# Peptides against a protein of PDB entry 1ZZD: the designs that were tried, part 93

Target 1, 109 residues: chain A of PDB entry 1ZZD
Amino acid sequence: FQVVNPYLLRDLVDLGIWDEGMKQYLITQNGSIQGLPNVPQELKDLYKTVWEISQKTIINMAADRSVYIDQSHSLNLFLRAPTMGKLTSMHFYGWKKGLKTGMYYLRTQ

## One batch from the design tools (peptide; made by RFdiffusion4, then SolubleMPNN)

Design b2_p21_8_s4 (from b2_p21_8, 9 letters changed)
Fold by OpenDDE base, seed 5:
Structure b2_p21_8_s4 (fold): chain B 109 residues (1-109), chain A 21 residues (1-21)
Amino acid sequence: as target 1 above (109 residues)
Amino acid sequence: MEEELLKKLEEVMKKYIDEAY
């Protein structure tokens, strides 16, 4: 969470693609979503500019981080040896099927 | 700057959400 921009975090939650796998991916990528599959390029382009947001705004938005998470729908996914690509595909599939917001919880076997 | 970015982001998000449903 420390590495993730609060605006990006909110948007990922709103897209219903936020989960532990996403978190770990972002940590390894220093907060970048550019390498994520199935994410619309238009969103990737927007998120490039998110890093230009002032620190003051970032701090203010970070205060509401838990609120966005708690108010989002939740879905539990069970996968064995999941890849980030597979997770992203599943999340966007869920989004297209009506999961407009939420947090995905990944549990591995 | 932040307001403009947020506005653009909201528009893009709305577009894709609408397409999803």
Scores: peptide ipSAE 0.008, ipTM 0.214, DockQ to the pose 0.018
Fold by OpenDDE base, seed 3:
Structure b2_p21_8_s4 (fold): chain B 109 residues (1-109), chain A 21 residues (1-21)
Amino acid sequence: as target 1 above (109 residues)
Amino acid sequence: MEEELLKKLEEVMKKYIDEAY
């Protein structure tokens, strides 16, 4: 299962760069920012050593912190049985279609 | 700093999109 870092989530919010796109990226990368260019090495080193939390917990934390994010673009997603794989794929599809911020609303049926 | 980080994230994610679709 996927794991990400709760402290990384906090700092990304403080930097003002946290959004649903960032969330999906981190989940896809198992919480790693090592592959991101132009991220300060000090930040990469910091979050290389900090402990990680489960996929379920990080999703809950991300949802809680989303209240601080102002997004001008959104995508509505409708899924009967959403999985992380499906959500990631749909996020990327939305990005390709012009959703630059990566923010989306999920509705289940 | 924020704009630069967002731009690089966008570039990385676009690569994933191009590979997947």
Scores: peptide ipSAE 0.010, ipTM 0.219, DockQ to the pose 0.035
Fold by OpenDDE base, seed 2:
Structure b2_p21_8_s4 (fold): chain B 109 residues (1-109), chain A 21 residues (1-21)
Amino acid sequence: as target 1 above (109 residues)
Amino acid sequence: MEEELLKKLEEVMKKYIDEAY
């Protein structure tokens, strides 16, 4: 029995693209968007990062009902209930500025 | 179905990328 990663599920819901069709698609792709055509590599990298930290995030969500994106602890960004779009923009802005590591995101529900 | 999902995903993501840059 395969289940979509809870963190990814939440992100997809926030993006407004979640439906039963998307669920089935992700299941067939083992929860990955890495193989999707015409998706910018930067976005694939973003979701790869999300996938890599998913277990830690799930633990944090279970404990605090908050979403945490933790890297090297050098840059901390705290937002109250940010949209996925806002998080994505912040992340890519960081990447554009060369901050590929050391970013920490905290959002409350 | 897959193509439609991909198109929808691309539309949403392009918006966020444009905001980031």
Scores: peptide ipSAE 0.009, ipTM 0.243, DockQ to the pose 0.041
Fold by OpenDDE base, seed 4:
Structure b2_p21_8_s4 (fold): chain B 109 residues (1-109), chain A 21 residues (1-21)
Amino acid sequence: as target 1 above (109 residues)
Amino acid sequence: MEEELLKKLEEVMKKYIDEAY
């Protein structure tokens, strides 16, 4: 099942662009608003889906936090089209950044 | 061994890290 992000809903209502068509659009786009021309870029950046966020950024943020965590993160990474090369690079990058766990789960689309 | 590993790391990262994900 799909759950509407209540904050996104609020902001779309505040923009005056929320309607049944928008609802259906979001369902079809799996929650992505990146394709909406009438949505400010700031909101597009705020409401990125997991598939629209740089996994390098996720790794970086995990590495930044890891300094303050005794154990390792349950770090989930998301790749639309995983390859051995991509996975290897992600693991090595995480390792170089000092992550104890480079990847807890891999999610694919 | 360490230097070879580092070189391999750099090669893999150069190929994928910036654009692949």
Scores: peptide ipSAE 0.028, ipTM 0.541, DockQ to the pose 0.625

## One batch from the design tools (peptide; made by RFdiffusion4, then SolubleMPNN)

Design b2_p22_3_s1 (from b2_p22_3, 7 letters changed)
Fold by OpenDDE base, seed 2:
Structure b2_p22_3_s1 (fold): chain B 109 residues (1-109), chain A 22 residues (1-22)
Amino acid sequence: as target 1 above (109 residues)
Amino acid sequence: SEEIEKDYKEMEEELKKALEEE
């Protein structure tokens, strides 16, 4: 799979920090740039990986889309350290937001 | 992050309230 987002690659090149070392770093970090001290915070906020964004926000966006989609659409959730509390709460929250017929798929790191 | 964990906590609180209202 493509480890580096093509737009992120462009921006890293523009910053002049792209090299083989950076590539290997991103591979070991599963595409995350959050730990890089030489990257502006603006870019870190823009290029958060699925493991670095709130799944509540993802559910909110899915709920907004569900107004125009049918029950066949699914929602993928990503958690670093899932707990029963988190899973149950997210399912309930999604249901309350209108994702009554949606399917939830969990991915863990 | 702390912000992400805050969001999870908020969802848990909403569930808790709903269960208490049953």
Scores: peptide ipSAE 0.110, ipTM 0.669, DockQ to the pose 0.897
Fold by OpenDDE base, seed 3:
Structure b2_p22_3_s1 (fold): chain B 109 residues (1-109), chain A 22 residues (1-22)
Amino acid sequence: as target 1 above (109 residues)
Amino acid sequence: SEEIEKDYKEMEEELKKALEEE
């Protein structure tokens, strides 16, 4: 099932390219930004990792970082504590680093 | 998907609030 990633949404907003068209694109592409020409390769590499790791790994990593996950119809990540407004650069760094490590682990299996 | 559309809408609202507080 499709994962709605709040960090991806934030990055796309920061790039100034988030709009209704972008949202519909992500829905049809199952959350993948790999086909977007106006997205830096660094972001594509980062969120390729998010997209490719197992759902079980995503759940475990998200739970470790105080993220509430809704799996009723799709996997959605919501901040339980702290809220989005309280996220620091260190929190985002930790999340990204964890995802990269998880992807490395998956490739070595 | 109606559910995915709803999920993005909720996430957008949360992000908007966070950006306003920065």
Scores: peptide ipSAE 0.129, ipTM 0.664, DockQ to the pose 0.026
Fold by OpenDDE base, seed 5:
Structure b2_p22_3_s1 (fold): chain B 109 residues (1-109), chain A 22 residues (1-22)
Amino acid sequence: as target 1 above (109 residues)
Amino acid sequence: SEEIEKDYKEMEEELKKALEEE
């Protein structure tokens, strides 16, 4: 599996910190660079994995797009540690924002 | 992250509020 974003790879090379150790680290961290002390915060903010992004933001963006897209389009949501509270709240929030019921899929890490 | 958890908490609070208003 391609764990490393090609643009991230480029930036890591430019920083001079790309090596076999870094590669193995990214594999074990599922592509996350958030824990790396030698990476600028700017890059950490830029290269967040799907598990590191607020799904509320994703829902908001989807709601904005729903005005212009077919109802058959699906939304993928990603939760690292799902709970009943989170799932129910997200469902309600999506509904409140005008998303069609059943138009989203949950993915867990 | 704390930011992400904050967003979930906000969504939970919105749900709670809606349930209380019914």
Scores: peptide ipSAE 0.129, ipTM 0.688, DockQ to the pose 0.900
Fold by OpenDDE base, seed 1:
Structure b2_p22_3_s1 (fold): chain B 109 residues (1-109), chain A 22 residues (1-22)
Amino acid sequence: as target 1 above (109 residues)
Amino acid sequence: SEEIEKDYKEMEEELKKALEEE
């Protein structure tokens, strides 16, 4: 399986910081570069993994799209440390935002 | 991140408020 975004790989090579150590690091970090001190913040912001993005933002984006699309779209949600409170709150928030018939697929790390 | 956790807390607070208003 591909752990590293191909564009991220390109940028890391261009920065001259790609090596076997970096490869192993990314494998252990499931593709996250957020902890790397030698990577520009702009790249960190660009190459966030699904676990590093606010699911509230994802829900907002889905709600915006749902205004113009069929409600058959599925929404995948990713939570690193899920709790019953988080799950229930996210479901409620999605419903409140108009995702009445949206399908939710939960993924946990 | 702290930002993500803040968003979760906000959604939780909205749910709590809705339940209290019921």
Scores: peptide ipSAE 0.125, ipTM 0.683, DockQ to the pose 0.859

Design b2_p22_3_s2 (from b2_p22_3, 6 letters changed)
Fold by OpenDDE base, seed 1:
Formats: sequence, C-alpha cells, structure tokens
Structure b2_p22_3_s2 (fold): chain B 109 residues (1-109), chain A 22 residues (1-22)
Amino acid sequence: as target 1 above (109 residues)
Amino acid sequence: SKEIEEDYKEMEEELKKYLLEK
C-alpha cells in the first residue's frame, strides 16, 4: 500500500523536494508533512493526516450532517494518545451534540 | 498539536461539569 498520498507526492515533486530522503522521512512520520520546513503552510493544511485533525471538529461536522440526513454514517475517531478520559469525554460530547450514530475509536500504537 | 489537545480538554471539562450537576 501507499504511505504517501498520491496528490501529496505530486505536489512534493512539483516543489522539487521529493527524493529518497523525503520518502524515508514520510515513512517514519506516518505520512505527516507538518514538520517539514520547506513545505508551504497551505499544503500542510491540505494534507493533514487523521491524527492531525481535531476530532472535536469531526464530531461537530457529523452532528451538523445528522440534522439533514436519515441514513447517517458511523463516525470513526482517531486519537494519537488516547486515554479513558478522552474517549469518555468525546462520547459524551457526541451525545450532547445529538449524534445518533455509533462511534468507533482508532489509535496508533 | 496544541489546538487538538485543547479541544480534548474542553470536551473533558464539559463532561465534568455535567457530572457535577448530577
């Protein structure tokens, strides 16, 4: 499978910074470009990994969608460093926001 | 990021407030 987003790869090539070193860097960083100094912030914002997006925002978006659709999808949440407190609070927050779908929690180990 | 961690803390605080009201 591909570790690097194909569109990200293209953009890195266009920037002229793609090489074997960059490839190895991205592998070790699980696809994250947030730490790269030579990448424009616009691209960093565009290519955030699931671990770099606020799950609170994801919950908010899901809650907004649930108001308009009957067939709501399950919500997958990603936590870099999950704790019982974080999981419980997110579940509560989703409930408070009116989510009627199940939430599944994923984490890196 | 700091923003993400702050969001987690906010959600935790909301839960704590709810529990205290019970």
Scores: peptide ipSAE 0.143, ipTM 0.708, DockQ to the pose 0.876
Fold by OpenDDE base, seed 5:
Parts: sequence; structure tokens; C-alpha cells
Structure b2_p22_3_s2 (fold): chain B 109 residues (1-109), chain A 22 residues (1-22)
Amino acid sequence: as target 1 above (109 residues)
Amino acid sequence: SKEIEEDYKEMEEELKKYLLEK
């Protein structure tokens, strides 16, 4: 499978910081560039991994298109360190926002 | 991140509010 987003790869090359060391770093970091000091914040914001995105935002986006979501559609959520409190509140929030099916898939790191 | 944790906290607060108003 592909660890590095092709557009991210392009931008890192354009920055002149792509090398074997960078490649190995990204592998160990599961594709995250958030810890790199020589990468502009704009790029860090653009290339967040699924584990670095607020799931509240994901639920909000799903709610915006909820009229097109039924039992045949699924919502995938990603949580690095799940707790019962986080799961319960997240499920409730989805319900409150009017999601018909609620959370279908939960991924953990 | 701090922002993500704040979002979880907000969702938890909304649940808490719902339970208290129930």
C-alpha cells in the first residue's frame, strides 16, 4: 500500500528536502509530516493524516450531506486512542446531528 | 492535538447537557 500521498511527495521534492532519510522518517511516522521543522505550516495543515483530523469535523461534514446517507452508506471514523467517553459522546453527537446510520466503522491506530 | 481534544471535550459537554436536561 502507499504510505505517502503522491501530492505530498511532489511538494517535498519541490522543497528540496526529499531523500532516503525523509522517506524512512515518513514510514516510521505513518505518513505524518507534523513533526518536521523544515516544512511550512500550510503544508502540514494540507496533508494531515486521518489520525490528525478532528472527527467532529468529519461528523459535521457527514451531517451536511446526510440527506444522501442511508443504511447503504457508511461513515468511517478514526480515533488514535479511543475511550468509552469519546466513543459515546461521538456517537451521541452524530445522532444529534441527524445521521441516520450513525457510526458504521471505527478505526484505531 | 489540542484542537482535536477540544473538539472531543465539546462533544462530551453536549452529551452531558443532554443528560442533565433529560
Scores: peptide ipSAE 0.121, ipTM 0.687, DockQ to the pose 0.906
Fold by OpenDDE base, seed 3:
Structure b2_p22_3_s2 (fold): chain B 109 residues (1-109), chain A 22 residues (1-22)
Amino acid sequence: as target 1 above (109 residues)
Amino acid sequence: SKEIEEDYKEMEEELKKYLLEK
């Protein structure tokens, strides 16, 4: 329940598919609705979890914000299956994009 | 997804280019 976005909850209720079973499913899926066949693709695209979003896009957005501030805020990155190659390339890409702070926090599932 | 993996490959390629230029 705590991992469910309140807007997502509303939309699932509107679809008429919210029940105790759905709640338990979301808990086991860490909030992901990508595997639900009865959910429109538009909602799946809207409610992607951090594990389902390209971290390159996250870095790009952080770099765009840093253009307008003195120092970059801390950046949290999320990887399901991290490899040394992915970690190194992400770190380099962030540097290349001009992120001002080396405060990258990596989370793994 | 395939799209996400492609993004990682692109970042890796940029790193490779940088290393080759050193």
Scores: peptide ipSAE 0.076, ipTM 0.599, DockQ to the pose 0.932
Fold by OpenDDE base, seed 4:
Structure b2_p22_3_s2 (fold): chain B 109 residues (1-109), chain A 22 residues (1-22)
Amino acid sequence: as target 1 above (109 residues)
Amino acid sequence: SKEIEEDYKEMEEELKKYLLEK
């Protein structure tokens, strides 16, 4: 998958801060711009990586879609620092929210 | 982030409530 979102690339160019150094930085940071002091907060909020988004929100969105979709698809979850407690809680929360698919795939950073 | 960790805590609390009611 792409490390740098093409729209993010555009915005960084527009800000005049895109260069080879920035490219290498983003690669080392797995696409995250959260640590950059010269990027406006609104852009940081817009271009969060999967590791920077609440998985509770992801589960909520999946549950909303399940009203119209036959849940034959597995749900991919992304955790930076997974624990058994977090995994169990998320699995239960998904079940409670009505997700029919019991197959949850964990991705770790 | 603090917000994300709070969401995990909320999901954990939901599980705890379920276990207590069962």
Scores: peptide ipSAE 0.132, ipTM 0.705, DockQ to the pose 0.908

Design b2_p22_3_s3 (from b2_p22_3, 7 letters changed)
Fold by OpenDDE base, seed 4:
Structure b2_p22_3_s3 (fold): chain B 109 residues (1-109), chain A 22 residues (1-22)
Amino acid sequence: as target 1 above (109 residues)
Amino acid sequence: SEEIEKDFEEMEKELKEALEKE
């Protein structure tokens, strides 16, 4: 299964729009936020370019809380995550790009 | 869908805990 990017989940929480309704919507939409009216277009543009990750990878990342902590070293924490060795080059690139841009986006909000 | 839901619940739990400690 393809599930929502964990960084997207964090961003939705940071935007204050994460709730049970949002969760159910994402589940039914296979992680897509493109149809959400309350999500900034910039965020939609960001995550439509980010590769989906495997369900297994998401679970592993969820176990590591450091992935969800918004710190200056967030990228380094991501790179040091146990799941990094299991990522394809494409997924790694997508996540790295999405993380950098996403963090910038959130900081500018 | 149940499997996906469980994944979301796990992520949500971990994320909330991380945010509280941030």
Scores: peptide ipSAE 0.027, ipTM 0.454, DockQ to the pose 0.026
Fold by OpenDDE base, seed 1:
Structure b2_p22_3_s3 (fold): chain B 109 residues (1-109), chain A 22 residues (1-22)
Amino acid sequence: as target 1 above (109 residues)
Amino acid sequence: SEEIEKDFEEMEKELKEALEKE
């Protein structure tokens, strides 16, 4: 499955750039927005840290919130260990807050 | 696939609703 950051979706909607084309692009790019020309660099800098979240951290956060995982599909989680820094901290905060409100997983197979 | 697209759309809808409750 693919993890979708709820704050990313909100930001894209707030920017008014969310459409069917972007949705399909994100699906094929595992949530990466780095290749989108109409996304501000500030957001790219923030969300590029998505792949800097350890799988263990994601699992722990998901477990704390009893997030549903479809085990019939492969797990497409982040493999990189978390890093430090303000951007990373903000990203973790966003993820944690997102888990409180609802974390979603998308089947990719 | 159509199934993935449907799942994404449902997730999007639910997510928007959840975020608005904050």
Scores: peptide ipSAE 0.026, ipTM 0.491, DockQ to the pose 0.027
Fold by OpenDDE base, seed 5:
Formats: sequence, C-alpha cells, structure tokens
Structure b2_p22_3_s3 (fold): chain B 109 residues (1-109), chain A 22 residues (1-22)
Amino acid sequence: as target 1 above (109 residues)
Amino acid sequence: SEEIEKDFEEMEKELKEALEKE
C-alpha cells in the first residue's frame, strides 16, 4: 500500500509540474519526491519527514489491524512516534494539516 | 499495480474538482 498526502499533490499542481510522468514517478517511488530535480528543496525536506513518519505509522497500524483511523487517533499515533524528536515546527504543521484533510491510501495489487 | 493506478486517477480527479471549487 501507498500513502499520499493531498497537500503534496496540490503543491505539485501549483508548481505546474504535475503530469502523467509525475504520476508514474510517484507510483514507482512509493510517494517520494526526493529524486525530483524540479521540486524546491523546502518541499523535499517537508515531505521527506512527513512521508517517512506516515509510512512507518501506516505499517504499524496495519500490523495492529487498524489501518484506517480518524483524525484524532492518527494524531495520537504521530505524537508517540519515535521520530517525533526529529520534527521541526514546519514538519509538524504539515503533518497535522495532512491529517485534518485526510490521507489517501493506494492499495497494492 | 493496476489498482494503484485506478486509485491514483480517482484521487487526482477528486483533487482537481476540489481545486476548481476554490
């Protein structure tokens, strides 16, 4: 499965770089934008942390048979994450906003 | 893989609709 933050997609659209190639890239890279040369480093830094935390959290939730949970539960899990100490204010804000607007789960088939 | 593509397209559609409403 793959987790996608809706704000990431919006940011890519706003940058004017969203196209079929970008979509395929995200699919093959498991949602990572770190390898994209036309993305600002600020966005890479932001979504690197969010992506890593989100992926690990979803894996843990799947292991606990609780893949889909509401906003409050997701936030609680994030606050208890081992990587919490590595987060900046910006990273936490991005994650929090992502939880409020919901996360997209792409099933592996 | 095909299911991922379908899900992504659906998500993309929803995003575009949301952006158009802004």
Scores: peptide ipSAE 0.018, ipTM 0.437, DockQ to the pose 0.022
Fold by OpenDDE base, seed 2:
Parts: structure tokens; C-alpha cells; sequence
Structure b2_p22_3_s3 (fold): chain B 109 residues (1-109), chain A 22 residues (1-22)
């Protein structure tokens, strides 16, 4: 089972930014390119991980709830330090049938 | 991270092979 999107490497090579340093960085980031300043936003949108998509959904839900919160208050989300496997399981268990967006990348250790 | 590392290694190998066939 391949976890990394098969086209990610191709696009990074096309951008001319692929090297050993980039590879090691992405490994430490569990395949996420969201933190790279030299990557176009369209590619970041294309290669969002399952976890990142899930977080977007959670944030949207929180924003909807914030309509009933005092104007002076804000809502913050905190995540504990689970394993990547647990994060994946949580995503599929909670949102498998409800998500309309396809899976672009599966995060794992 | 170990699985991701293996994926990148495999992808690099496949990319190299594809480029050599062009």
C-alpha cells in the first residue's frame, strides 16, 4: 500500500526543488508540503493529506459553532500527540462516508 | 515515517527508470 501520492515527486521535480534535503524534510513532515514557501498554492491544495482535510472539516464545523459565541471570544482547537495510525483511524472512522473530497495523501509513520 | 521513506525510495527508482526509457 503506497501512502505517498505517486505524482508528488514528479511535480516537485518539475518545480526544480527536489533533492535529498527536500526528501528528508518531507519524511519528517509525514509527506506534507503545506509548510513549503516555494510551492504554489495550487499544488498544496492538490496534495493535502487526509489529516489536513480532516482538520479543515473540523475548523469549518468550529466556525459554524462560533456564530453563537460572544464577539469577544474565539475558539481554539488543540490536538494531543497521537500516532499517525491513530489519526488515520480517527479520520476514516468519523468521516469515511461523509466526506465528498477524495483522499490525496495518507499520512503514516 | 519509515513507510513514507520507502515510498519515496520506490518513487525515485520508478522515476529514474521512466526517464531512462524516454
Amino acid sequence: as target 1 above (109 residues)
Amino acid sequence: SEEIEKDFEEMEKELKEALEKE
Scores: peptide ipSAE 0.141, ipTM 0.722, DockQ to the pose 0.016; fails the geometry check

Design b2_p22_3_s4 (from b2_p22_3, 7 letters changed)
Fold by OpenDDE base, seed 1:
Structure b2_p22_3_s4 (fold): chain B 109 residues (1-109), chain A 22 residues (1-22)
Amino acid sequence: as target 1 above (109 residues)
Amino acid sequence: SKEIEEDYKEMEEELKKALEEE
């Protein structure tokens, strides 16, 4: 399993902050660098994990694409702390936004 | 993040409004 994005690894090495401690930290954090104080914010914004991205934004992007694609595309959604309310709301929101299939795969942390 | 949670709340509110308007 590759926990660390190879480009992220490169950038961390270039910053001179890559070591065994950093490696272990990233493993425990499932690749997230959001909690690292010595990483520039630009890199944090660039290397967000799927759990750190708003699924509303993902749905919006999918809706934009769905205008030009058929119903064969599947949407993967990632929820760190799923609730019935969140799931139902996301499904409704996707439907409201005009997603043709409404089909999605749910992933939880 | 707070932003993500706010987005979830917004979607939930939209659903609630739709149900109330039914």
Scores: peptide ipSAE 0.113, ipTM 0.670, DockQ to the pose 0.853
Fold by OpenDDE base, seed 4:
Structure b2_p22_3_s4 (fold): chain B 109 residues (1-109), chain A 22 residues (1-22)
Amino acid sequence: as target 1 above (109 residues)
Amino acid sequence: SKEIEEDYKEMEEELKKALEEE
């Protein structure tokens, strides 16, 4: 799992805020820049980690792809704090969206 | 079946709520 996006690294360097402290911060925050006050909001929106993106969007995108191709690989879903309710709901939502041949792999932080 | 369809609707609403709170 890649902690720091290479394009994010470039942008942080261009902003002049990349240093050892920033590197350590990103490691402890698992790549998230959402808590950094010196980063423009546009960059925060661009570089959301998998834990900061709605998994409904991920499922929808997978469903859209399934219209044209057969899903041979497992779909990875990411939840920071999973519950039985969330897992069940996501599974059935995916099923209803047509991901009948799609296998789900849950990843937790 | 009707029961299955109702279950799906319930799960969808639960998912929406859960994702909004995420």
Scores: peptide ipSAE 0.063, ipTM 0.627, DockQ to the pose 0.088
Fold by OpenDDE base, seed 2:
Structure b2_p22_3_s4 (fold): chain B 109 residues (1-109), chain A 22 residues (1-22)
Amino acid sequence: as target 1 above (109 residues)
Amino acid sequence: SKEIEEDYKEMEEELKKALEEE
């Protein structure tokens, strides 16, 4: 699969820091640039991977979309270290936000 | 991150409140 976002690749090239070493680093980090000291914070915020964003925000966005979509649409959630508390809370929160007929798929790192 | 964990905590608190109201 493609590890590097094509827009991220462009920006890394523009910064002059793209090379084979950078490519291998990103592969080992599953596409994350959060640990790179030579990348501006604004780019780190822009190119967060699915493991680095709040799933609460994802649920909020899905709830907004659900106003115009039917029950056939699904929601994918990504957690580094899932717990029963987190899973139950997210399910409840999604339900409360209006995702009553939505399906939830969990992915773990 | 701390921000992400805070969001999870908030969702847990919402669940706890709902359970207490039942």
Scores: peptide ipSAE 0.110, ipTM 0.667, DockQ to the pose 0.899
Fold by OpenDDE base, seed 3:
Structure b2_p22_3_s4 (fold): chain B 109 residues (1-109), chain A 22 residues (1-22)
Amino acid sequence: as target 1 above (109 residues)
Amino acid sequence: SKEIEEDYKEMEEELKKALEEE
């Protein structure tokens, strides 16, 4: 499945480049902005570090642990393995601050 | 994917609300 990053969405909106075309691009690229020429490199680096994790890895983590994202409050992580905990920390690093609207897990039909 | 597009729509709506509250 694909995960939608609300912070990435916000940054793209702040850059004034969010539109229907951008949305479709992200859908086809599984949320990656690495191929966008009009995005600052610092932003690419940020989301490469925070967000560019294998979707398969995320699925595997979900199989062995639960991640509860309270869009109004906090993010709770229930870990079964330390390794998965580390991966989760990396994945959710960017969510420690900023927009408090949670995260969406998107499934393909 | 219709489901993915709907999820982005929901995210956009939530973002809009959050920005209005700042």
Scores: peptide ipSAE 0.103, ipTM 0.634, DockQ to the pose 0.022

Design b2_p22_4_s1 (from b2_p22_4, 7 letters changed)
Fold by OpenDDE base, seed 3:
Structure b2_p22_4_s1 (fold): chain B 109 residues (1-109), chain A 22 residues (1-22)
Amino acid sequence: as target 1 above (109 residues)
Amino acid sequence: MEEEELLKKLEEIMEKYIDTAY
């Protein structure tokens, strides 16, 4: 069972492009609308999935949040094809940015 | 000085492995 983002559903309906085919497309694309030519870029930017966001950006955001809280929130990283080099680099990058904890969850495809 | 230099080198290396595509 896959949950469809209700806000994305609304926007796609408003665009008049929502149908069963679109639903199946989203399922096969893990929720990504980046490949749809008839969707405005602004909407694509709004609904980027974690797989479509720079992991470096995610780490930066986590570090930025940590400035304003006592303890850093858990950092969840998602990698399509993790290598030992990538994992090591991300760990050190997080450390450099002042994260209090390392990776709490590592997700891979 | 030494610490800063090391951090810069590490950052350069890390840029090769971390995607920058937003």
Scores: peptide ipSAE 0.017, ipTM 0.307, DockQ to the pose 0.392; fails the geometry check
Fold by OpenDDE base, seed 1:
Order: sequence, then structure tokens, then C-alpha cells
Structure b2_p22_4_s1 (fold): chain B 109 residues (1-109), chain A 22 residues (1-22)
Amino acid sequence: as target 1 above (109 residues)
Amino acid sequence: MEEEELLKKLEEIMEKYIDTAY
């Protein structure tokens, strides 16, 4: 079962917007608060789920890490709605960025 | 066209696709 991030829960309570409706919303949205208009953008940025982080950013971070490691590292990508085109693009981008290891884990919703 | 040019074109297209996809 899904568990709400305790820090997010705290902040939502502090904002006074935590209720049953919010709880149900988070359940249906897999913990995402990005679509909530009454949540500050800063909080949205803070509590991005793995599905909401740009995979391009993840690839960039992986490429940056690869500079400092001499062994292959796994790259985990999370796609909410993967398409063949998107997957191909990510593979190509990873190759372009000089990743030592290709995509090891692909997670989808 | 030359392979290198084709690859460059593909790279540009895919880069744009990534920017719109993520």
C-alpha cells in the first residue's frame, strides 16, 4: 500500500489543507501534489515524485556521476507514459552524454 | 547524405523530442 511522505503530510497539515479529500486525491495521484492549486510552487518542487522528475535531468545527473566513477553504474528511469519514441530518445541521449551503462531499470506507471 | 550528417540530424531531432517529452 501507499504511504504518504511524512514531511509532506506535515506541511499539508500546516497549510490547513489536509482533509479526507486531500488524502483521496493523493491516493489517486500516487502522491503527487503538482495539480493542486492551493499548494505553493516551492512545495511542489520540493515534493516531486520520481515520476515527476525530468528524466533528462536524471540522465544529466548520471552523466555527471560517470565522470567520477571508474565502474559502470546503473541508470534507473521512471516513465509515467512511455512511448517507443521517448524510450529511443532517452537511450540516444544517454549515449550522447557518455553514460558508461545503459538503462538498467525502466520503471513505468 | 553522409552518415555523420544524418546522425547529427537525428541527434537534433531527438534532442527536441526529449525537451518536449520531459
Scores: peptide ipSAE 0.018, ipTM 0.316, DockQ to the pose 0.476; fails the geometry check
Fold by OpenDDE base, seed 2:
Structure b2_p22_4_s1 (fold): chain B 109 residues (1-109), chain A 22 residues (1-22)
Amino acid sequence: as target 1 above (109 residues)
Amino acid sequence: MEEEELLKKLEEIMEKYIDTAY
């Protein structure tokens, strides 16, 4: 699979920071640039990975889709460091947002 | 505990912890 987002690659090249070391770093970090101090915050915000995006945002997106789905749908949640409290909160938040019959799939990095 | 009260407390927890950090 393609590890590096082609648009991210373009932007990193434009910044003049693309090299083999950067490539290996991205592979190790599953495509994340959040830990790089020499990358502008604006670019970090643009290229959030599935592990970095707010779970609240993901649930909101799923709720929006559910408006047009009359049957139960699956919701994939990606957590870097899940806790029981966090998981419980997400369950009830999903319920409130209309995911009453949603199926939750939890994945951890 | 009322469901609404529980939900409110859980939402407060979510506001604090739901965002992923890296």
Scores: peptide ipSAE 0.023, ipTM 0.349, DockQ to the pose 0.365; fails the geometry check
Fold by OpenDDE base, seed 5:
Structure b2_p22_4_s1 (fold): chain B 109 residues (1-109), chain A 22 residues (1-22)
Amino acid sequence: as target 1 above (109 residues)
Amino acid sequence: MEEEELLKKLEEIMEKYIDTAY
């Protein structure tokens, strides 16, 4: 499955670019926004960094704690962090809130 | 692995991470 963090969804809505076409685009691009023409470069850089750090961190934590993550599923994690120093922690905090309060699902495998 | 099971595992990992980070 592919899920979108509610903060990413909010950002796309705030940009006024969220629609069915955007949804389909994200599905086909595995959650990447790098190719979107209407997204500021700063935001692209932010989400690229957040995605990279988050995915590596989750995988490392899973390995360290002997918790298996099914890599057959696609997970897209994005969160706008207030500072680079709190990027990772804020991302996981936002993700946790998303798990409990509701996530936007792009598709289910 | 079922989606619900995966989400539970991820939640457990993140809970432990948050406990460490905050």
Scores: peptide ipSAE 0.015, ipTM 0.218, DockQ to the pose 0.053; fails the geometry check

